# Peptides against a protein of PDB entry 3KDP: the designs that were tried, part 44

Target 1, 230 residues: chain A of PDB entry 3KDP
Amino acid sequence: PFLIFIIANIPLPLGTVTILCIDLGTDMVPAISLAYEQAESDIMKRQPRNPKTDKLVNEQLISMAYGQIGMIQALGGFFTYFVILAENGFLPIHLLGLRVNWDDRWINDVEDSYGQQWTYEQRKIVEFTCHTPFFVTIVVVQWADLVICKTRRNSVFQQGMKNKILIFGLFEETALAAFLSYCPGMGVALRMYPLKPTWWFCAFPYSLLIFVYDEVRKLIIRRRPGGWVE

## One batch from the design tools (peptide; aimed at target 1 C183)

Design b2_p22_7_s1 (made by RFdiffusion4, then SolubleMPNN; from b2_p22_7, 17 letters changed)
Fold by OpenDDE base, seed 4:
Structure b2_p22_7_s1 (fold): chain B 230 residues (1-230), chain A 22 residues (1-22)
Amino acid sequence: as target 1 above (230 residues)
Amino acid sequence: ALEEALRKLEELLEELERLLEE
């Protein structure tokens, strides 16, 4: 998300506080849960691997998979961002290069895609209106990430939802998202304005996409052991 | 190590935000 912000010079889609909440608040418990589940699954089901070759390959494959999932996650957040801005009159193409004027407090006549002029305060309200939905989108996408990361090769349907820590992580993440979205004063304190409940559903297609992607990936791995997709 | 990395990332992000607001 941040890289696209820099490269495209668009208005800030996600604040630093929200990024920190994602990285520290939402990812820690899930990461711990995944570590425990992987340890249990590896102990129970994996035959002894060649420690040198299989470790390196596995680390590379895990990093690639997480990298791909992270890209889909970012796309989900940006989708929500662009939808909100488009609903407020800023089409995606118009946002390119707009950051400089957008963030300039002395410019109170920034035009949207339809020629409407926006004051600095109005622009910042719209920007901060994007932060909460972006965050929530990330959380919803992370639900899928957590579910798919249970196993490297097995389908979610085969392994089930046995990890209580994972379930706890999902609830914690959701509770944090709800708190940040609806607690009074969060708009002022964290620049996260209240979210309409409908925006929670905006991320579901991307969560489904991640789920399908991972299931297809796992299916390929099962059918072609030792393939590049592992 | 992760907490330290995250703190550094936070600092970098804050600096970037400041630079972008200027």
Scores: peptide ipSAE 0.015, ipTM 0.377, DockQ to the pose 0.022
OpenDDE base, seeds 1, 2, 3, 5: peptide ipSAE 0.000, 0.015, 0.016, 0.000; ipTM 0.230, 0.340, 0.360, 0.234; seeds 1, 3 fail the geometry check

Design b2_p22_7_s2 (made by RFdiffusion4, then SolubleMPNN; from b2_p22_7, 16 letters changed)
Fold by OpenDDE base, seed 3:
Structure b2_p22_7_s2 (fold): chain B 230 residues (1-230), chain A 22 residues (1-22)
Amino acid sequence: as target 1 above (230 residues)
Amino acid sequence: SLEEALKKLAELLAELAALLAR
């Protein structure tokens, strides 16, 4: 998010502190939970034919799959960002290159896509209004990501939700998202204004997309072992 | 309408789950 902010010169979609909350607060417990996930029965029972080549292939395939999921996750966050800004009069195309004027406190007549002038204070309110939904979108997408990471080949429905640590991780990141979204003072402390409850659902299509994508991928792997989709 | 949509989504997910569990 920050890289896109710098490269595209758009208004800041997510604060650095909020990013740290994602990395340290929401991702840590899930990552630990995955370490305690029961090994997939078919992975552990299959001896590598060639330990050197098979490990490299598997690492590359896993990296590509998670890279794709990460891209979908980022797209989900930016989708929410663009929707909020569009609802406030700033169409996506208008945001390109706008950062310099957006962040200038002395410019109080920045025009939106409809010719409405926005003061610095008004712009910052809209910017900070985007931070919370962006964060929540990431969390909701991470629900699907965490669940699908339980298995390499098997469907999540085959393995089930047996890992209590994983369930705790899902609860923890959700609770953190709720806390950061609705606790008084977060607008000042983290530049995250309160979230309308409806925005929790904005991420659901992307969460579902990731879930369906991975389940379809796993289904293909089961039906066609050794395919490029692994 | 939201509740109905959620119910439909749940049903679709259940069907998908059943399909993918095979």
Scores: peptide ipSAE 0.011, ipTM 0.272, DockQ to the pose 0.033
OpenDDE base, seeds 1, 2, 4, 5: peptide ipSAE 0.000, 0.000, 0.000, 0.006; ipTM 0.250, 0.252, 0.244, 0.259

Design b2_p22_7_s3 (made by RFdiffusion4, then SolubleMPNN; from b2_p22_7, 17 letters changed)
Fold by OpenDDE base, seed 2:
Structure b2_p22_7_s3 (fold): chain B 230 residues (1-230), chain A 22 residues (1-22)
Amino acid sequence: as target 1 above (230 residues)
Amino acid sequence: ALEEALKKLAELLAELARLLAE
């Protein structure tokens, strides 16, 4: 998120300290939960190959998986960010390069995509209005990601929800999201303004798409073992 | 190792953000 903020010079979608502290905090329990998830029966049946090469491959695969999950989460957050700003009159294309004027306190006539002028205070309200939904979107996407990460090849419906730690992690993330979204003072402390309950649903289409995509991917892998999709 | 790396990255990004905010 921060790299895109710098490269695209867009208004800040989520505070870097907030996103890093909260994302790391919220990701720890899920990561631990995944470590205790039962391995797929097919993985356990594989004889250990060369321990040195297998360790490297596993570390690379894990690193890629976590990296991919993080990218997917960021994409979900940015999707919500762009939706909110678009609803407030700022189309994605208009946001490119806008940061300099956006963050300038002396410019009170920043125009949106429709020619409406925005004061600095109004812009910051909209910016901080994006922070909470961005975080909530990450949490909602994490629900799907955690469910997806339970298995590489098997359907979630086949594997089931046996990991109690995973379930606990999901509830913890949800509770944290609710706390940060609705607790008084979070707007001042974390620059996260209160979230309308309806914004929880903004991430659901994205989570559903990821879920469906992964289930289809897994179905293809099961039908065509050794394919490039693996 | 990953957590440490992420923490270091977080610190670097936070510092960069502060520098850019000034």
Scores: peptide ipSAE 0.005, ipTM 0.276, DockQ to the pose 0.021
OpenDDE base, seeds 1, 3, 4, 5: peptide ipSAE 0.000, 0.000, 0.000, 0.000; ipTM 0.248, 0.228, 0.227, 0.248; seed 3 fails the geometry check

Design b2_p22_7_s4 (made by RFdiffusion4, then SolubleMPNN; from b2_p22_7, 16 letters changed)
Fold by OpenDDE base, seed 4:
Structure b2_p22_7_s4 (fold): chain B 230 residues (1-230), chain A 22 residues (1-22)
Amino acid sequence: as target 1 above (230 residues)
Amino acid sequence: SLEEALRKLAELLEELKRLLEE
């Protein structure tokens, strides 16, 4: 998200506090849960591969897979961001290069896509209105990430949900999202304005996309052992 | 509180951002 913010010079889609909440609040418990995840049954039964070649390939493939998932996750967040801004009169194309004027408190006549002028205060309100939905979108997408990360090769349906810590992580992440979204004062304290419940559903297509992507990937791995997608 | 600490951190990061944008 931050890279796109810099490259596209768009209004800040995600606040620093929200980023910290993601990094510290949403990623720690999942990481712990994965550390305690039971080894995949096929991994335990798998014959030893050549540790020199297969380890490097495996690390590269894992890195690539997580990178791809991360890109989908970011796209989900940005989608929500663009939808909210579009609903407020700022079309995606118009946001390109707008950051400089957007963040200038002395410019109170920034025009939206329809020629409506926005004061600095109004712009900041709509910006901060985007922060919470962006965060929630990331959380919802991370649900899929957590579920798919428990297995490398087996389907989620084959391995099942056995790790109670993983389940706890999902609830903790969701509770944090709800707290940040609906607790009074969060708009002032964390610049995360209250979220309409409907925005929680905006991320579901992306969660589904990640889930489908991973299942397809795993299916390919099962059908073509040693493939480049492993 | 954790919230206060995060708020302070956010403020510092925003200040840093402002400094970097100047």
Scores: peptide ipSAE 0.015, ipTM 0.322, DockQ to the pose 0.027
OpenDDE base, seeds 1, 2, 3, 5: peptide ipSAE 0.013, 0.014, 0.000, 0.000; ipTM 0.288, 0.301, 0.236, 0.200; seed 2 fails the geometry check

Design b2_p22_8 (made by RFdiffusion4)
Pose (drawn by RFdiffusion4):
Formats: sequence, C-alpha cells, structure tokens
Structure b2_p22_8 (pose): chain A 230 residues (1-230), chain P 22 residues (1-22)
Amino acid sequence: as target 1 above (230 residues)
Amino acid sequence: SAYVYLVVIFVVHFVIAFVLVF
C-alpha cells in the first residue's frame, strides 16, 4: 500500500497506526500458536541439521512469504479498498491522482465519479473506513495463512487440525478485529470505523486461493520429492 | 472512554499471549 501511495498517487489504503495492529494485535496469538505443532515424521530419524547449510530462514522460504502467498494476500487487500471506494462513489480510475488534492485540507470540493463534492473529514472518514477493512481482508487472509503455515509437507487432511490452540488464535484474531472496529472509540483512537456486513467477505476468494495454492504445492512435492517444486 | 476500551483490549490480549507462552 505505501508502495503504490507513491506509484498511482492514490489515497493511502493502509495506514501506519493501522500496521501496528497486525503483528502486535491480531497476529501475535496465531503465531505463538504454531510453536504448539506436532511433527510430520520421525524427526529423530534424520541426520542432524547442518549450521552452515539449511538455515532457519532461507531463499526457498522468503520466495514464499514474500514472493508468493505474500502477493496473493495483497491482491486481496487492495481489491476491497477498490470496493469500499467505488461502492461509495470513487470508481477506481478516478483515483489515479487524487492524493495530491485529496489529502488537501482546504479543497473541500472534490469531484468523485458522479459529481458529488466531498469535504475533508467527509472523505477521510472513508479513507480510514478504507484502512479499517484492509486491516481485515489482511486478518481474513491470515486464516488461510495460519493454516498452511501449519505444515510444510502434509496436506491439512493428512495432519488435521488437532491444534486446539491455533484454532483459538483464529477466533481471537478475527473477533479482536471486529472489536477493534465496533467499539465506540476505535474510530476516534485508531482510525477504525465500523464496517457493513457485505464488507467483511471481500478477501474470502483470496483466502481460499492462498489456501488452495498451498495445498497443491505440497502435493506435487509428495509426488515428486526431488523435483523442481520442492 | 475510547482509550479505556483500547487499553482493556490490549491488556486482555497481552494476558492471553502471556498465558499461552507460559
């Protein structure tokens, strides 16, 4: 988001104070939760790991959290900023520029895609209404994430969901977001504004895509263990 | 009231996180 904020001079979809709500808020508990994960094989049957090679974090990993499942999380994140604004007037393209004027506190008279003129606090209360649900489609996608960052070889149907804590992380993560968006306060404190029902289910095809993509990866590997995918 | 709600939410969240760690 902060990247395109520079590219398409677009209204900032995800705000800073909004970001210290992911890893400090919703994400903490779900992550702590993996540490409770049983194995995938007789680990005490493999030679010891090797401090020089096979590191904790590596090429093949960053090529995943950043290069892959990372992007599919954003395409879902933007897609609803694109919906929050068009369902409220600003059909996408009439956005490719606004910021310069948009962020102006004096230009209270700005055309949307119909003619309607918006003040400052009038449209910002939509910009923050844009954060509030980018901050969700992010938590919504992290369901499909927290469930495939669960295993690294086994299908979720081979390993199942016996992690009676990781599941809690879900119920928490999600509900925490709702509370962070409906309590009389989060708006005037965090630029968090209540959402309309239709609004939550945005990232859903995307969460389910992240899900399906990861499952198919593992399968390939298990079918071709020396092959390219692994 | 906004900051009270906020503090409460974070207190509860951090208590849960702490319990889970220990």

Design b2_p22_8_s1 (made by RFdiffusion4, then SolubleMPNN; from b2_p22_8, 16 letters changed)
Fold by OpenDDE base, seed 1:
Structure b2_p22_8_s1 (fold): chain B 230 residues (1-230), chain A 22 residues (1-22)
Amino acid sequence: as target 1 above (230 residues)
Amino acid sequence: TALELLEEILKRLLEIAKKLLE
């Protein structure tokens, strides 16, 4: 998000504090939950053919899969960001290169895509209004990510939701998202203004996308063992 | 739109999934 903020020169989609909340708050419990996930029956049955080569290949494949999921997460966040700004009159194309004027507190007549002028304070409110939905989008997408990470090959339907810690992690990250979204003072403290409940659903297509992507990936792995998709 | 693109991706993924299930 921060790299795209710099490269595209758009208003800040996600603040540093929200990033820290994702990294330390949202990701921590899910990561711990995965450590306690029940081992797949197939993993326990697998013997490495070549311990050195197979380990390296597996690490690369895992890294690639997580990289792909991370890309989908980022896309989900940016989708929510662009939707919110569009609803406030800033179309995506208009946001390109706007950051310089957007962040200038002395410019109080920045025009949106419809010619409406926005004061610095109004712009910052809209910017901070994007932070919470972006964060929530990441959380909702992480639901799917966490669920799909339970297994390497088995479908979620096959593995099931047996890990109570994982379920707790889902509730914890959701509770954190709700706290950050609705607790008074978050706009001032964390630059996260309250979120309309409807915005929770904005991320669902991306959560579903990750879920479908991973299920398809796992299906391919099951049908074609040793494929590059693993 | 991004939503339309997402829908298209989802449709394609579903089609792939159907083919893989055959």
Scores: peptide ipSAE 0.000, ipTM 0.233, DockQ to the pose 0.018
OpenDDE base, seeds 2, 3, 4, 5: peptide ipSAE 0.000, 0.000, 0.000, 0.000; ipTM 0.198, 0.242, 0.244, 0.186; seed 2 fails the geometry check

Design b2_p22_8_s2 (made by RFdiffusion4, then SolubleMPNN; from b2_p22_8, 17 letters changed)
Fold by OpenDDE base, seed 4:
Structure b2_p22_8_s2 (fold): chain B 230 residues (1-230), chain A 22 residues (1-22)
Amino acid sequence: as target 1 above (230 residues)
Amino acid sequence: DALAKLKELLERLQKIAEELRN
C-alpha cells in the first residue's frame, strides 16, 4: 500500500498506525497459530525430503504466499479505498497525482471529480475515513489467507479446522478490527474513524477470491503433481 | 510501561509519516 502511495502519488490509503496494527496485531498471532497447525493428513505419508536434493523453502510457495496472495490483499484494500473516495466525489483517475495538493494544508480548494472544492480539514476527514475500512478489508482478506495457509496440498475441507489457536487468531483479528473501528476516541488517537458496518462486506468478494483461487491451485496440484503451480 | 513506550513509538512513527507526506 505504501509503495503504491508513493508511485501513484495518491492520498495515503493506510496510515502507519494501521500498518503497525496489521503487522503486530493481525499478523503475529495468526503466524504463531500457523506454527501449531496440524500436519496435513498426507505429510506423514510422504517420504522425508532429501536435504541434499530438495530445498527447504519452495520458491513457488514463496511466490504464492508473498506474491499472488499479497497482491490480492492489496487489491482488496485499494478497492475499498477507491470506493470510499468515489463516494465522496473523488474518482480513482482523479486521485492520481493528487497527493501533493491533498496533503498541503495551505490549499483549501482541491477539487474533486465533480468540481466541488475541499478544504484541508475536509480532505483529512475523508482520508482518515478510509483508514479504518482499509484496515478492516485487510483483516477480512486475511481470514481467507490464514485458512488457506494451513495446508499446501489438501483443501480446507479435507484438512479441517482443528487448530484452536488459529481459530483464536481469527477472532483476535476480528476483535481488534472491531475495537479499532468502533471504540470512541480511535479517530483522534489512531486516526481511524468509525466505519459503517456495511464496509465489512466490501472485502468478502476478495476473501472469497483468495479462497477459491487457493482451492483451485490445490486442486491442480492434486491432479498434476509436480506441476508449475506446486 | 510497555504500553506507554508503544504509544510513544506509534506517535513518533506517525509524526515521521506526516513529515514525509508534507
Scores: peptide ipSAE 0.013, ipTM 0.302, DockQ to the pose 0.040
OpenDDE base, seeds 1, 2, 3, 5: peptide ipSAE 0.000, 0.006, 0.006, 0.000; ipTM 0.179, 0.303, 0.285, 0.243

Design b2_p22_8_s3 (made by RFdiffusion4, then SolubleMPNN; from b2_p22_8, 15 letters changed)
Fold by OpenDDE base, seed 3:
Structure b2_p22_8_s3 (fold): chain B 230 residues (1-230), chain A 22 residues (1-22)
Amino acid sequence: as target 1 above (230 residues)
Amino acid sequence: SALETLRELLERHLKIAQELLE
């Protein structure tokens, strides 16, 4: 999100502090929980790895985790961002290159896509209105991410939800999201304005998309072991 | 219900998406 903010010169979709909250607050506990995940049933049946020929880290697994799933997650956040700005009169195309004028407090006549002029204060209200839903979208999508990352081949329905630490991680990140979204002062401290409860459901389609995507991927792996998707 | 809320949100997003494509 921050890189897109700089490269595309769009209004900041997610504050740096909130990014840190995601990395340290919402990702750490889940990451630890995954380290204690039960072994996949098929892994236990595998012969010991040949350390001379087999790589410790599958580059393709990294690509799937950080590339594909991560991209879907980011798209979910950006979709929420663009929806909110569009509802306020700023179409996505109009946002390109707008940052310089958007962040200039001395320019109080920035026009939206419909010719309406926005003061600096009004623009910042809209920007900060985007931060909370973006953050919540990331958290909700992470629910699916955490669940699907438990296994490489087995369906979530086959492996089950036996890791209590993972469940705790899901609870923790949800509680943090609720705290940041509804605690008084977050608008000033973190540039995250309060969120209507309905916005929690905005990310559900993306969570479902990730879930379906991963289940399909795992299905392909089960049917075609050693394929490029493994 | 949660499902109704989700439906409403999806409909809203679809509407916005359509407007963006016009």
Scores: peptide ipSAE 0.007, ipTM 0.274, DockQ to the pose 0.018
OpenDDE base, seeds 1, 2, 4, 5: peptide ipSAE 0.006, 0.000, 0.005, 0.007; ipTM 0.244, 0.240, 0.230, 0.271; seed 1 fails the geometry check

Design b2_p22_8_s4 (made by RFdiffusion4, then SolubleMPNN; from b2_p22_8, 18 letters changed)
Fold by OpenDDE base, seed 1:
Structure b2_p22_8_s4 (fold): chain B 230 residues (1-230), chain A 22 residues (1-22)
Amino acid sequence: as target 1 above (230 residues)
Amino acid sequence: DALEVLERLLKELLEKAEKLLN
């Protein structure tokens, strides 16, 4: 998100606060939950054909899969960001190159896509209004990510939700998202203004996309053991 | 009170993080 912010020169889609909340708040418990996840039966039965090659290939494949999931997460966040800004009069095309003027506190007449002038304070409110939904989007997408990461080959339907720690992780990240979204003072304290409940659903397509992606991936792995998709 | 404490802690963490990033 920060790289895109710099490259595209758009208003900051995700503040440092939200990044920290993601990294420390939303990722920590899920990561712990995965550590306590019950081993897959197939992993336990899996004999390495070539320990050196298979390990390297597996690490590469895992990294690729996580990279792809991360890309989908980022896309989900940016989608939410652009939707919110569009609802406030800033179309995506208009945001390109706008950062310089956006962040200049002395410019109080930045025009949106419809010619409405925005003061610095108003712009920052809109910017901060994007932070919370972006964060929430990441959380919702992480629901799917966490669930799919339970297994390497087995479907979520096959593995089930047996890990209580995982369920707790889902609850914790959701509770954190709710806290940051609805607790009074978050706008001032964390630059996270309250979120309309409807914005929670904006991430669902991406969560579903990750879920479907992983299920398809796992299906391919099951049908073609030892394939590159694993 | 707990929420306020948490808010304060988060704010402090954020301020520290911003200082580190700047």
Scores: peptide ipSAE 0.000, ipTM 0.266, DockQ to the pose 0.065
OpenDDE base, seeds 2, 3, 4, 5: peptide ipSAE 0.000, 0.000, 0.000, 0.000; ipTM 0.208, 0.229, 0.172, 0.263; seed 4 fails the geometry check

## One batch from the design tools (peptide; aimed at target 1 K164 E172)

Design b2_p23_1 (made by RFdiffusion4)
Pose (drawn by RFdiffusion4):
Structure b2_p23_1 (pose): chain A 230 residues (1-230), chain P 23 residues (1-23)
Amino acid sequence: as target 1 above (230 residues)
Amino acid sequence: SVLVFFVVFTVVLFVVLYVFAKS
């Protein structure tokens, strides 16, 4: 988001104070939760790992959290900023520029895509209404994430969901977001504004995409263990 | 015991966030 905020001079979809709600808020518990994960094989049957090669974090991993599942998480994140604004007037393209004027505290008279003229606090209360649910489609996608960052070889149907804690991380992560958006206060404290029902289910096809994509990966590997995908 | 811990921790977090929202 902060990247395109420079590219398409677009209204900032995801705010800073909004970001220290992901890893400090929703994400903490769900992550702590993997540490409680049983194995995928006789680990004490493999030679010991090798400090020089096969590192903790590596090419094949960053090529995943950043290059892959990472992007698909954003295509879902933006897609609802694009919905929050058009369902409220600003049909996408009439956005490719606004910022310069938009962020102006004096230009209280700015055309949308119909003619309606918005003040400052009037449209910002939509910009923050834009954060508030980018901050969700992010938590919504992290369901499909927290469930495939669970295993690295086994289908979720081979390993199942016996992690009676990771599931808690879910219920927490999600509900925490709702509370962070409906309590009389989060708005005037965090730029968090209540959401309309239709609003939450945005990232859903995307969460389910992230999900399906990861499952198919693992399968390939299990079918071709020396092959390219692995 | 671990679930209780997280429940307690979450309740405390909601209380802290409520207090913060009213400050």

Design b2_p23_1_s1 (made by RFdiffusion4, then SolubleMPNN; from b2_p23_1, 18 letters changed)
Fold by OpenDDE base, seed 1:
Structure b2_p23_1_s1 (fold): chain B 230 residues (1-230), chain A 23 residues (1-23)
Amino acid sequence: as target 1 above (230 residues)
Amino acid sequence: DILEKLKKEFEELKKKLEELAKA
């Protein structure tokens, strides 16, 4: 998210406080849950034939998986961001390069895609309105991610939801998202304005896409062992 | 109870972050 913010010079889609809430609040329990996740039976039963090559392959596979997951999470968040801004009159193309004028408190006549002028305060309100949905989108996508991370090759339907810590993590993330979205004072304290319940559903297509993608990936891995898709 | 605990932990974390930012 931050890299796209720098490269595209768009308004900040996710605040620093929100990032901290993700890193410390939403990612901590899931990370712990993954550390205690029982390794897939196929991974645990394989005696390391060559500890050096198998370790390197596993590290590369883990790195690629985390990289792909992070990209999908970012895409989901940015989709929500662009939808909200588009609903407020700022089309994605218009946002490119707008950051300088957007963040300038002395410019109170920034035009949207339809020629409407926006004050600095109005722009910051809409920016902060994006932070909460972005966060919630990440949480909803993380539900899929956490379930996917339980298995490397097996279908989610085959392994099931056995990790109690993972289940607790999902509830904790959801509770945190609800707290940050609806607790009074969060708009002032965290610059996270209340989220309309409808925005929770904006992430669901992406979560489903992740599930489908991962199931297809796993199916390919099962059918073609040693492929580049691993 | 869980929400209150989460709220308390979050407020404590926020205070720590604010202290770190002032530092």
Scores: peptide ipSAE 0.005, ipTM 0.288, DockQ to the pose 0.111
OpenDDE base, seeds 2, 3, 4, 5: peptide ipSAE 0.005, 0.000, 0.000, 0.005; ipTM 0.279, 0.268, 0.199, 0.280

Design b2_p23_1_s2 (made by RFdiffusion4, then SolubleMPNN; from b2_p23_1, 17 letters changed)
Fold by OpenDDE base, seed 1:
Structure b2_p23_1_s2 (fold): chain B 230 residues (1-230), chain A 23 residues (1-23)
Amino acid sequence: as target 1 above (230 residues)
Amino acid sequence: DVLEELRKRFEKLREELRKLALS
């Protein structure tokens, strides 16, 4: 999120506090839960031909997978961000390069895509209105990500939801998201304004798409071992 | 109806928080 903010020069989609809440609150328990996930039987039963090289390859593959998951989460958050700003009159194309004027306190006539002028205060309210939905979107996408990370080749339907720690992590991050979204004073303290319940569903199609994509990918891997999709 | 009522409550809360943030 921060890299796209710098490169595209768009209004900040996540504040520093929200980033800290993701890193320390949302990601910690899920990450621990993944450490206790039951390994896929096929991965653990393969005796390493060379323990040093095979360990390094596995570590690289795991690192790449987690990196990709993080990018997918960010894409989901940005999707929600752009939808909210578009509903408030700021189309995605108009946001490119707008940050300089957006963050300037002395510019009170920043125009949206429809020619409506926005004061600094109004712009910051809209910006902070994006923080909570972005955070919630990350949590909802993490549900799918955690589930698909249980196995590399097996379907979720085959492996099942056996890890109680993972299930607890899903509830914990959801409870944290609800607390940060709806607790009084969070808008002032964390710049996370209350979220209307309908925005929880904004990430669901994206989460479902990721889930379906991963299931299809796994199906292809099972049918064609060693293919380019692996 | 329940969702609309929840929406109204959260919009009210958001407005109060906006007032506090701008004070």
Scores: peptide ipSAE 0.007, ipTM 0.357, DockQ to the pose 0.066
OpenDDE base, seeds 2, 3, 4, 5: peptide ipSAE 0.000, 0.000, 0.000, 0.000; ipTM 0.267, 0.223, 0.251, 0.279; seed 5 fails the geometry check

Design b2_p23_1_s3 (made by RFdiffusion4, then SolubleMPNN; from b2_p23_1, 18 letters changed)
Fold by OpenDDE base, seed 3:
Structure b2_p23_1_s3 (fold): chain B 230 residues (1-230), chain A 23 residues (1-23)
Amino acid sequence: as target 1 above (230 residues)
Amino acid sequence: EKLEELKKLFEELKRLLRELALS
């Protein structure tokens, strides 16, 4: 999100504090929980890793984590961001290059796509209205991301949900997201304004997409062992 | 009503995924 903010010069879609809440709050417990996941049922049928040739983090894992899944997460967040701004009169094309004027507190006549002038305070309210839905979208998509990361080859239905720490992690990140979205004072303290409950559902298609994508990927791996999809 | 339809669709999807996982 921050990279797109800089490259496209758009208003900030996700605040720095909100990013810290993701990295330190919602991601930490789920990530640790994966260390306690049960081994895949077929692990004993695999050859030991060759320490001379096989890296712990290979190009395929990086591509999956940052290139594929991360891209889908970002698209979900940006979709929510653009919808909210469009509902407030700022079409996506109008946001390109607008950051400089948007962030200038002395400019109080920034026009939207319909010619309406917005004060600095009004613009910041709209910006901060985007932060919470973007954050919640990431959390909802992370549900699927965490679940798919349980296994490399086996389906989630084959592996099951026996890891109690992972279940706790899913609950914790959801509870934190709800707390940050609805607790009084978060708008002032964290620049996260309250979220309408309907916005939680906007992320569900993306979460489902990730889940289906990974199940199909794993199915292909099971049918064609040693393929490039691993 | 829409929520119930969504739940039904989700359960059907789960069923299909289970069938695919077992195949």
Scores: peptide ipSAE 0.006, ipTM 0.258, DockQ to the pose 0.017
OpenDDE base, seeds 1, 2, 4, 5: peptide ipSAE 0.000, 0.000, 0.000, 0.006; ipTM 0.263, 0.232, 0.167, 0.318

